# Ledger of designs, part 30: peptides against a protein of PDB entry 5KEZ

Target 1, 320 residues: chain A of PDB entry 5KEZ
Amino acid sequence: NVAIYNPFRPWWERYQPVSYKLCTRSGNEDEFRNMVTRCNNVGVRIYVDAVINHMCGNAVSAGTSSTCGSYFNPGSRDFPAVPYSGWDFNDGKCKTGSGDIENYNDATQVRDCRLTGLLDLALEKDYVRSKIAEYMNHLIDIGVAGFRLDASKHMWPGDIKAILDKLHNLNSNWFPAGSKPFIYQEVIDLGGEPIKSSDYFGNGRVTEFKYGAKLGTVIRKWNGEKMSYLKNWGEGWGFVPSDRALVFVDNHDNQRGHGAGGASILTFWDARLYKMAVGFMLAHPYGFTRVMSSYRWPRQFQNGNDVNDWVGPPNNNGVI

## One batch from the design tools (peptide; aimed at target 1 H258 D306)

Design b2_p16_1_s1 (made by RFdiffusion4, then SolubleMPNN; from b2_p16_1, 14 letters changed)
Fold by OpenDDE base, seed 5:
Structure b2_p16_1_s1 (fold): chain B 320 residues (1-320), chain A 16 residues (1-16)
Amino acid sequence: as target 1 above (320 residues)
Amino acid sequence: SEWAARYDRGIKLLYG
């Protein structure tokens, strides 16, 4: 991915890929392979956060300022390490003046235009699908168990399916023959927008952001809500079917103040309430549970926003 | 919803 120095190596630089090389601040491919092997050998499975909707931001300077030194040129859509070229992006498909998503009530914009300047891959193209599948298959062959698909809301479900249909079975060294990768898709659906979580049920599980938002409200005792109202927690609260839901109290995004659910989201900053929420989540059978492990950073609120929400995990001058 | 739209835009703005 791109190496961002202003701000200094933010966490989100990881979500601006320039190649599918397994060479990032977390380590190189050999180190990753070693980790996957060690984890699998003790029954811990690895699920990769796969950024396949886009490459890096269009405004990033061309060059070799990337975690593995790969050259890239956002201006010309040149990513030779893949390789991608101008033919592999949705520039011509997006009809907004800016090339960015301007109206989130327009599903076509949400999926065909750039997410805040991030170069939008033409996932309808078999070439692009194949390159992504090759990346994911390489990971599968290494021994990962599945994937979180980042920014799934911004991809057409059919394109995702086409990619998934190209995937290998899981590595038989650790998984039963014929096992398929576990897929969960990040889709923010709090209602009121045209893209629905149900659009993606055919590809795997989806994130249920209503879960953390509503649970936070209840645990905080906002609006007179009571724990007893949780008797029909899950589908009874309008959430997606349990077998399609991946649930969580918080994630890295909504932990930082702008997330779905706003101030209702419970985080480690509110330790007691957070423990209650996580405990409830783990005790209740609804959905596939995910527990957040995070870190403290020097929060500085200005006009209700944390100006330091970019701060990544503890590091030594950029080295994790 | 307004919340969903704001969250999506607001959070993803961090990526830019």
Scores: peptide ipSAE 0.038, ipTM 0.755, DockQ to the pose 0.120
OpenDDE base, seeds 1, 2, 3, 4: peptide ipSAE 0.033, 0.036, 0.088, 0.037; ipTM 0.725, 0.754, 0.759, 0.749; seed 3 fails the geometry check

Design b2_p16_1_s2 (made by RFdiffusion4, then SolubleMPNN; from b2_p16_1, 13 letters changed)
Fold by OpenDDE base, seed 3:
Structure b2_p16_1_s2 (fold): chain B 320 residues (1-320), chain A 16 residues (1-16)
Amino acid sequence: as target 1 above (320 residues)
Amino acid sequence: SEFADRYWKGVKLLYD
């Protein structure tokens, strides 16, 4: 991915890929392979956050400032380490003046235009699908158990399916023969927009962002909510079917006061309430649970916003 | 909407 130095190596640089090489701030491919093996050998499975909707931002300077040293040129859509070129992006398909998503009530725009400047891959192309599948299959062959598909809301479900249909079975060294990768898709659906979580049920589980938002409200006793109202928690609260839901109290985005959920989201900053929420989540049968492991950073609020919400995990000069 | 504002704030984090 792009190496960002202003601010200094933020967490979100990971979501601006320039190649599918497995050399990042966390280590090289050999180290990753070693970790996956060690984890699998003790029954801990690895799920990769796969960024396949886009490459890096269109305004990032061309060069070799990347975690693997690969050259890239966002301006010309040149990513030779893949390789991608201008033919592999949706620039010509997006009809907005800016090239970015401007109206989230337009599903086509949400899928075909750039997410805040991030170069949008043409996932309708078999070439693009194959390059992504190659990346994911390499990970599967290493021994990962599945994937979080980042920014799934911004990909056509059919394109996702086409990619998934190219995937190998899981590595038989650790998984039963014929096992398929576990897929969960990040889809932010709090209602009010045309794109629905149900659009993605056919590909795997989806993130249920209503879960953390509503649970936070209840635990905080906001809006007259009571714990007793959780008696029909899950589908009874309008959430997606349990067998399609991946649930969580917070994620890296809404932990920082952004994304879906707003101020209701509970985090480790509110330790007591957070433990209550996480405990409830783990005890309740609804959905597939995900627990956040995060870190403290020096928050600095200005005009209600944390100006240090970019801060990544503890690191040594950018190396995690 | 409130949702849109929160969503955009989250997205902006990826491209500062």
Scores: peptide ipSAE 0.032, ipTM 0.733, DockQ to the pose 0.100
OpenDDE base, seeds 1, 2, 4, 5: peptide ipSAE 0.029, 0.029, 0.048, 0.030; ipTM 0.695, 0.710, 0.739, 0.721; seeds 4, 5 fail the geometry check

Design b2_p16_1_s3 (made by RFdiffusion4, then SolubleMPNN; from b2_p16_1, 14 letters changed)
Fold by OpenDDE base, seed 3:
Structure b2_p16_1_s3 (fold): chain B 320 residues (1-320), chain A 16 residues (1-16)
Amino acid sequence: as target 1 above (320 residues)
Amino acid sequence: SEFEERYRKGVKLLYG
């Protein structure tokens, strides 16, 4: 991914890929293989956060400032380490003036235009699908158990399916023969917009962002909410079917106050309430649960916004 | 949505 130095190596640089090479702030491919092996040997499975909707931001300077040192040129859509070129992006397909998503009520824009300037891959192309599948299959062969598909809302479900159909079975050294990768898709559906979580059920589980948002209001006793109202928690609250839901109290985004639920989201900053929420989530049978492991950072609020929300995990000069 | 835009705030910061 792109190495960002202003601010200094933020967490979000990981979501601006310039190649599919397994060289990151966390280590190289050999170290990753070693980690996956050690984890699998003790029954801990690895799921990769796969960023396949886009490459880096269109305004990032060209050069070799990347975690693997690969050259890239966002301006010309040149990512030779893949390789991608201008033919592999949706620039001509997006019809907005800016090239970015401007109207989330237009499903076509949401899928075909750039998410906040991130260069949008043409996932309708078999070439692009194959490059992504190659990346994911490499990870599968290493021994990962599945994937979080980042920004799935911004990809056509059929394109995702086409990629998934190219995937290998899981590595038989650790998984039963014929096992398929576990897939969960990041889809933010709070209602009111045309893209629905149900559009993605055919590909795997989906994130249920209503879960953390609503649970936060209940635990905080906002709006007269009571714990007793959780008797029909899950589908009874309008959430997706349990067998399609991946649930969580918070994630890296909404932990920073940016996402669904806003201030209702419980985080480690409110330790007592957070433990209550996480405990409830783990005890309740609804959905597939995910627990957050995070860190403290020096929050500085200005005009209601944390100006340091970019801060990543504790690191040594950018190396995690 | 506006909330989703803020998820990618880091990218926005690159533009201004």
Scores: peptide ipSAE 0.061, ipTM 0.805, DockQ to the pose 0.109
OpenDDE base, seeds 1, 2, 4, 5: peptide ipSAE 0.060, 0.037, 0.058, 0.039; ipTM 0.802, 0.768, 0.808, 0.776

Design b2_p16_1_s4 (made by RFdiffusion4, then SolubleMPNN; from b2_p16_1, 14 letters changed)
Fold by OpenDDE base, seed 3:
Structure b2_p16_1_s4 (fold): chain B 320 residues (1-320), chain A 16 residues (1-16)
Amino acid sequence: as target 1 above (320 residues)
Amino acid sequence: SEFEERYREGIKLEYE
């Protein structure tokens, strides 16, 4: 991914890929392979956050400022380490004046235009699908158990399916023969927009962002909410079917205060309430659970916004 | 959505 130095190595640089090479601020491919092996050998499975909707921002300067040293040129859509070129992006398909998503009530814009300037891959192309599948299959062959698909809301479900159909079975050294990768898709669906979580049920589980938002409200006792109202928690609260739900109290985005659920989201900053929420989540049968492991940073609120929400985890000069 | 845009505000800040 792009190595960003202003601000200094933020967490979100990970979501601006310039190649599918397994060398990042977390380590190189050999170190990753070693970790996956060691984890699998003790029954801990690895799921990769796969950023496959886009490459880096369109305004990033060309050069070799990347975690693996690969050259890239966003202006010309040149990513030779893949390789991608201008033919592999949706620039011509997006019809907005800016090239970015301008109306989230237009599903076509949401899928075909750039998310906050991130160069949008043409996932309808078999070439692009194959490059992504090769990346994911390399990880599968290393021994990962599945994937979080980043920004799934911004990809056509059929394109995702086409990629998934190219995937190998899991590594038989650790998984039963014929096992398929576990897939969960990041889809933010709080209602009111045309893209629905149910559009993605055919590909795997989906994130249920209503879960953390509503649970936070209840535990905080906001708006007259009571714990007793949780008696029909899950589908009874309008959530997706349990067998399609990936649930969580918070994630890396919404713990920074501007996400789905807003201020209701419970985080480690509210330690007592957070433990209550996580405990409830783990005890309740609804959905597949995910627990967040995060870190403290020097929050500085200005006009209601944390100006330091970019801060990444504890690191050594940008290297974890 | 507006929420999603704010989620990725850090990415926007890169361009400043």
Scores: peptide ipSAE 0.038, ipTM 0.755, DockQ to the pose 0.103
OpenDDE base, seeds 1, 2, 4, 5: peptide ipSAE 0.033, 0.033, 0.036, 0.037; ipTM 0.743, 0.746, 0.761, 0.757; seeds 2, 5 fail the geometry check

Design b2_p16_2 (made by RFdiffusion4)
Pose (drawn by RFdiffusion4):
Structure b2_p16_2 (pose): chain A 320 residues (1-320), chain P 16 residues (1-16)
Amino acid sequence: as target 1 above (320 residues)
Amino acid sequence: AAAQMGGWAWSMKRHL
């Protein structure tokens, strides 16, 4: 991924890919393979956060400021370490004047245009689908059990299916024959938009962002909500079917208060209420549960938004 | 806006 130095090494630089080499601030390919093997050998699975909607920001300076030193040039769309060229992006397919996503009532541009200027991969091309599949198959053979598909709302459900069609079964040393990767797609669907999370049920599960937003408001006793109202918690509150939901109280993104749910999201900063919300979630049968494990940063709210929400993991001059 | 585009993308846009 791009090594971003202003601000200093933010957590979200990891969502701007430069190549598919397994080489990050978390470690190299040897350390990654070692982790997956050791965890599988004690029965704990690894799920990978797959960033496949885009490469890095279009305004990022060319050069080798990358986590493995790989060269890249966003202005010329050259990512030779993959390789990707200008033919591999949606510049000609997007219809907005800016080339970015401008209107979320238009389902087409949400898919074909640049998300906040991030170079949008042409996922309809077999070559691009193959390069992504090659990356995910490398991970599957190492032994990962599934994927979180980042920014799934900004990918066509069919393009996702075409990529998944190319995946191997899970490593037969650890998983039964015919096992398929666990897929959960990150789609923020709070209603009122043309894109529905149900559009993605053919590919795997989806993140249910309504879950934590509603649970936070209820536990905080905001907006007239009471815990007694949780008697019909689940699809009774308009959530996706339980067998398609990945649920959580907070995630790495919205724990910073700017996300789906804003200030209502309970986090480790609200430890007493947070424990209660996690407890309710873990006790209730709805959904497959994910628990957050975080790091502290110097929060500094100005106008209800944290100006330090970008701060990366604890580090000594960028080394984690 | 962050609920639409994702918070990390929204934060990135603010800081870059």

Design b2_p16_2_s1 (made by RFdiffusion4, then SolubleMPNN; from b2_p16_2, 11 letters changed)
Fold by OpenDDE base, seed 2:
Structure b2_p16_2_s1 (fold): chain B 320 residues (1-320), chain A 16 residues (1-16)
Amino acid sequence: as target 1 above (320 residues)
Amino acid sequence: KAAKVGAAYYIYSRHT
């Protein structure tokens, strides 16, 4: 991915890929392979956060400022380490003036235009699908158990399906023969927009962002909400079917207080209420549960916003 | 905003 130095190595640089090489701030490919092996040998499975909707931001300077040293040029859409070129992006397909998503009520823009300037891959092309599948298959062959698909809302479900159809079975050294990778898709669906979580049920599980948002409201006792109202928690609250849901109290995004639940989201910063929420989630039989493991950072609020919400994990001068 | 486009990744920009 791109190496960003202003601000200094933010967490979100990880979501701006310039190659599919397994060399990042977390380590190189050999170290990753070693970690996967050690984890699998004790029954701990690895799921990779796969960024396949886009490459880096269009405004990032060209050069070799990347975690693996690979050259890239956003201006010319040149990513030779893949390789991608101008033919592999949706620049000509997106019809907005900026090239970015401007109207989230237009599903075509949401899928075909750039997410906050991130260069949008032409996932309709078999070449692009194959390059992504090769990346994911390399991980599968190393021994990962599955994937979180980042920004799935911004990809056509059929394009995702086409990629998934190219994937190998899981590594038989640790998984039963014929096992398929576990897939869950990040789709932000709080209602009110045309793209629905149900559009993606055919590809695997989806994130249920209503879960943390509503649970936070209840536990905070906002709007007269009571714990007793959780009697029919799950589908009774309008959530997706349990067998399609991946649920969580918070994630790295909404832990920072913006979007997909806003201020209702409970985090480790409010320890007592957070423990209640996590305990309830683990006890209640709805969805596939995910527990957050995070870190403290020096929060600085200005006009209700944390100006340090970019701060990444604890590190030694950029090295994790 | 121009500084954010292409340089920053924010979840609140993923929905209205």
Scores: peptide ipSAE 0.043, ipTM 0.775, DockQ to the pose 0.150; fails the geometry check
OpenDDE base, seeds 1, 3, 4, 5: peptide ipSAE 0.032, 0.035, 0.038, 0.032; ipTM 0.632, 0.638, 0.771, 0.638; seeds 1, 3, 4, 5 fail the geometry check

Design b2_p16_2_s2 (made by RFdiffusion4, then SolubleMPNN; from b2_p16_2, 11 letters changed)
Fold by OpenDDE base, seed 5:
Structure b2_p16_2_s2 (fold): chain B 320 residues (1-320), chain A 16 residues (1-16)
Amino acid sequence: as target 1 above (320 residues)
Amino acid sequence: TAAKIGAAFYIYSRHT
């Protein structure tokens, strides 16, 4: 991915890929293989956060300022380490003036335009699908158990399916022959927008962001909500079917106090309430549960926003 | 909706 130095190596630089090389601040491919092997050998499965909707931001300077030193040029859409070129992006398909998503009530914009400047891959192209599948298959062959598909809301479900149909069975060294990768898709659907979580049920599970948002309001006793209202928690609250839901109290995005769920989201900063929420989540049968592991950072609020929400995990001069 | 990109940091998905 791109190396961002202003601010200094933020957590979100990882979501601006320039190649599919397993070469980042977390380590190289050999180290990753070693980790996957050791985890699998003790029954811990690895699920990769796969960033396949886009490459890096269009405004990032061209050059070799990347975690693996690969050359890239956002301006010309040149990513030779893949390789991608201008033919592999949705620039011509997006009809907004800026090239970015401008109206989230327009599903076509949400899927064909750039997510705040992130170069949007033309996932309708078999070439692009194949390059992504090759990346994911490489990971499968290493021994990963499945994937979180980042920014799935911004990809057409059919394009995702086309990629998934190219995937190999899981590595038989650790998984039964014929096993398929576990897929869950990041789709933020709190209602009010045309893209729905149900659009993606055919590809695998989806994130249920209503879970953390609503649980937060209940635990916080906001709006007069009571624990007794949780008697029909899950589908009774309008959430997706349990067998399609991946549930969580918080994630790395909404933990920063803004976005999906807003201030209702409980985090480790609210230790007592957070423990209550996580305990409830783990005790309740609804959905596939995910527990967050995070870190403290020097929060500094200005006008209701944490100006340090970019701060990533503890690191040694940028190396994690 | 804000996203994780650029010199100015945006929080992903501000929409309800």
Scores: peptide ipSAE 0.037, ipTM 0.756, DockQ to the pose 0.138
OpenDDE base, seeds 1, 2, 3, 4: peptide ipSAE 0.031, 0.038, 0.033, 0.031; ipTM 0.627, 0.766, 0.637, 0.650; seeds 2, 3 fail the geometry check

Design b2_p16_2_s3 (made by RFdiffusion4, then SolubleMPNN; from b2_p16_2, 12 letters changed)
Fold by OpenDDE base, seed 5:
Structure b2_p16_2_s3 (fold): chain B 320 residues (1-320), chain A 16 residues (1-16)
Amino acid sequence: as target 1 above (320 residues)
Amino acid sequence: MATKIGAAFYIYSRHT
């Protein structure tokens, strides 16, 4: 991914890929392979947060400022480490004036235009699908158990399916023969937009963002809501089917106020309430649960916004 | 999620 130094190595640089090389601040490929092996050997499975909707931002300067030193040029859509070129992006397909998503009520824009400047990959192209599948298959062959598909809302479900159909079975050294990767897709669906979580059920599980939002409201006792109302928690609250749901109290986005749920989201900053929410989530049978492990950063609020929401994980001069 | 576009920082919403 891009290496950004102003601000100093923000967390969000990780979501601006310039290659599919396993070479980031988290380590190199050998270290990753070693970790996966060690984890698998003790029954801990690894799931990769796969950023496959886009490459880096269109305004990032060309050069070799990347975690693996790969050259890239966003301006010309040149990512030779893949390789991608201008033919592999949706620039010509997006019809907005800015090239960015301007209207979330237009599903075509949401999927064919840039997410806040992030160069949108032409996932309709078999070439692009194959390059992504190669990346994911490399990870599968290393021994990962599955994937979180980042920004799935911004990809056509059929394109995702086409990629998934190219994937290998899991590594038989650790998984039963014929096992398929566990897929969960990040789809923010709080209602009111044309894109629905149900559009993606055919590809795997989806993130249920209503879960954390509603649970936060209840535990905070907002609007007179009570714990007793959780008697029919799950589908009874309008959530997706349990077997399609991945549930969580918070994630890296909404704990920074950037994602779905707003102020209702409980985080480790609200320690007592957060523990209650996590405890409830783990005790309740609805959905596949994900527990957040994050870090504390020096929050500094200005006009209601944390100006330090960019801060990445604890590091020593960029080294994690 | 935050992105840097030019000299400005933008926090994008994946929903409205």
Scores: peptide ipSAE 0.031, ipTM 0.748, DockQ to the pose 0.121
OpenDDE base, seeds 1, 2, 3, 4: peptide ipSAE 0.031, 0.033, 0.028, 0.031; ipTM 0.751, 0.754, 0.604, 0.599; seeds 1, 2, 4 fail the geometry check

Design b2_p16_2_s4 (made by RFdiffusion4, then SolubleMPNN; from b2_p16_2, 12 letters changed)
Fold by OpenDDE base, seed 4:
Structure b2_p16_2_s4 (fold): chain B 320 residues (1-320), chain A 16 residues (1-16)
Amino acid sequence: as target 1 above (320 residues)
Amino acid sequence: TAEKVGAAFYIYSRHT
C-alpha cells in the first residue's frame, strides 16, 4: 500500500493499495506465511481484510513511496505491480463531475465512482476480477480461512460473485477438502439508501451495522430504550437473517465516530458499557460475532472532530 | 413481534 507520511503512517494507508504483494508495515510474505501456519496449527484461523474495490487515492503522488517499494502512478492509473492501467478503472463509467461519489442515493454512483477519491477498479472486467482472484487465491493457498471484503457496498454484487467463483478451496493441510473460504462483506445499510445488505447475501455474510448502532442506543438508555427490549434482538429488530449477519459492537471506522452508528457506538473508551455490550453480543445467538481489538490513541478534539483519528496501532517508527 | 427501525447515519469519512 501507499506509505503516507503526512500524517505519519496513518491506519488508513492500509486501505490504499498499490499492489497485491504481501509486504507491509506488519511484515513480508514469509513472515505472513509463518504466522498463518502457526495460527492454523493451533486452530486459529486467519481472515484477511481484502481491499479489492479500489487502489490508492487519485491525488497521491506517483513514485515508489509504498510499503513494498512498488512503483505506482495514480494520475495515469498505472499500477505495474499488478498490473493495472487506465483500462482497469471506472473513470469513464462514473458520471459525476468530481469522479467521486456525490450522491449515495444513486446506487450507480456508489458503485462506479470513487469512494473518497480512491481509484475505483473496473470490477466488471474479467481481467480485473482475475487479478483480484489471483491475489485472494494466493492467500488461500497460504492457508487463510476467508476474507472480509472491504467496501463491498461499492462493488456490484455480481462482480463480487464473479471473483468468488474463481477462488480455490481452502488449503487441505488445515481444512477439510472442498472447504470454501469464509466471506463477510462490509456493507453499510442502516436504511434509507438504495443499496441493501440483502443484495449481497448470495456472496456470503454481511456486516450488520444496525447491531452496534442499536445496541449502543439501548445500553446507553437513549430515547427511553430498555434492555428488556432486547427480548427479540436480531431479526425482530429488523436486522438481516442471523445466518447472513456478521455482528460487532464497533469497528475501526465507527470507533472514530465515522461511518455508521454515530455517537451511539460503544467503544473501549466507555469501558463499562462496552463490556456490557460485548458480553451481551457474545452471549446472544444472533449472527456471527466479531470482537474488536483496538488501542488507545491521543484523541484531540477540534470542533467536535478528533484530529488524531488517523493514528494507527502502536508502532516503532512506522513498523508495527 | 414488532420490528424496530434503525436510524441512518453518515457512511464514510475515512481515507482522508
Scores: peptide ipSAE 0.031, ipTM 0.635, DockQ to the pose 0.082
OpenDDE base, seeds 1, 2, 3, 5: peptide ipSAE 0.027, 0.034, 0.030, 0.028; ipTM 0.652, 0.758, 0.703, 0.632; seeds 2, 5 fail the geometry check

Design b2_p16_3 (made by RFdiffusion4)
Pose (drawn by RFdiffusion4):
Structure b2_p16_3 (pose): chain A 320 residues (1-320), chain P 16 residues (1-16)
Amino acid sequence: as target 1 above (320 residues)
Amino acid sequence: SPQIPAWALSAERALS
């Protein structure tokens, strides 16, 4: 991914890919393979955060400011370490004047245009689908059990299916024959938009962002909500079917208060209420549960938004 | 407001 130095090494630089080499601040390919093997050998599975909707920001300076030193040039669309060229992006397909996503009532541009200027991969091309599949198959053969598909709302459900069609079965040393990767797609669907999370049920599960937003408001006793109202918690509150939901109280993004749910999201900063919300979630049968494990940062709210929400993991001059 | 990852907006804010 791009090594971003202003601000200093933000956590979200990891969502701006430069190549598919397994080389990050978290470690190299040997350390990654070692982790996956050791965890599988004790029965704990690894799920990878797959950033496949885009490469890095279109305004990022060319050069080798990358986590493995790979060269890249966003202005010329050259990502030779993959390789990707200008033919591999949606510049000609997007219809907005800016080339970015401007209107979320238009389902087409949400898919074909640049998300906040991030170079949008042409996922309809077999070559691009193959390069992504090659990357995910490399991970599957190492032994990962599934994927979180980042920014799934900005990918066509069919393009996702075409990529998944190219995946190997899970490593037969650890998983039964015919096992398929666990897919959960990150779609923020709070209603009121043309894209529905149900559009993605053919590919795997989806993140249910309504879950934590509603649970936070209820536990905080905001907006007239009471815990007694949780008697019909689940699809009774308009959530996706339980067998398609990946649920959580907070995630790495919205724990910073700017996300789906804003200030209502309970986090480790609100430890007493947070424990209660996690407890309710873990006790209730709805959904497959994910628990957050975080790091501290110097929060500094100005106008209800944290100006330090970009701060990366604990580090010494960028080394984690 | 659009229902999108806030990290993308934070990146845009910080890098602009």

Design b2_p16_3_s1 (made by RFdiffusion4, then SolubleMPNN; from b2_p16_3, 9 letters changed)
Fold by OpenDDE base, seed 2:
Structure b2_p16_3_s1 (fold): chain B 320 residues (1-320), chain A 16 residues (1-16)
Amino acid sequence: as target 1 above (320 residues)
Amino acid sequence: KPQIDSAYLTYKRATS
């Protein structure tokens, strides 16, 4: 991915890929392979956060400022480490003046235009699908158990399906023969926008962002809500079917206060309430649960916004 | 505001 130095190595630089090389601030491919093996050997499975909707931002300077030193040129859409070129992006398909998503009530824009300037991959092209599949298959062959598909709402479900259809079975050294990768798609659907979580049920599980948002409101006793109202928690609250849901109290995104769910989201910063929420989640039979493991950072609020929301995990001069 | 990952919002803020 791109190496961002202003701010200094933010966590979100990981979501701006310039190659599919397994070479990042966390280590190289051999180290990753070693970690996957060690984890699998003790029954801990690895799920990779796969960024396949886009490459880096269009405004990032060309050069070799990347975690593996790969050259890239956003201006010319040149990513030779893949390789991608101008033919592999949706520049001509997006019809907005800026090239970015301008209207989130237009599903076509949401999927065909750039997410905040991030170069949008032409996932309709078999070449692009194959390059992504090769990346994911390499991970599968290493021994990962599945994937979180980042920014899934910005990809056509059919394009995702086409990629998933190219995937290998899981590594038989650790998984039963014929096992398929576990897929959960990040789709933010709190209502009010045209793209729905149900659009993606055919590809795998979907993140249910209503879960943390509503649970936070209840635990905080906002709007007179009571714990007793959680009796029909799950589908009874309008959430997606349990077998399609991946649920969580918070994630890396909304933990910073301006993601899906807003201020209702409970985090470790509110330890007592957070423990209640996580405990409830683990005890209640709805969805596939995910527990957050995070870190403290020096929050600095200005006008209600944390100006240090970019701070990533503890590191040594950018190396994690 | 749009329902998107804050990772991208923070990037936009940093580069705007």
Scores: peptide ipSAE 0.412, ipTM 0.916, DockQ to the pose 0.841
OpenDDE base, seeds 1, 3, 4, 5: peptide ipSAE 0.366, 0.366, 0.390, 0.357; ipTM 0.900, 0.906, 0.908, 0.899

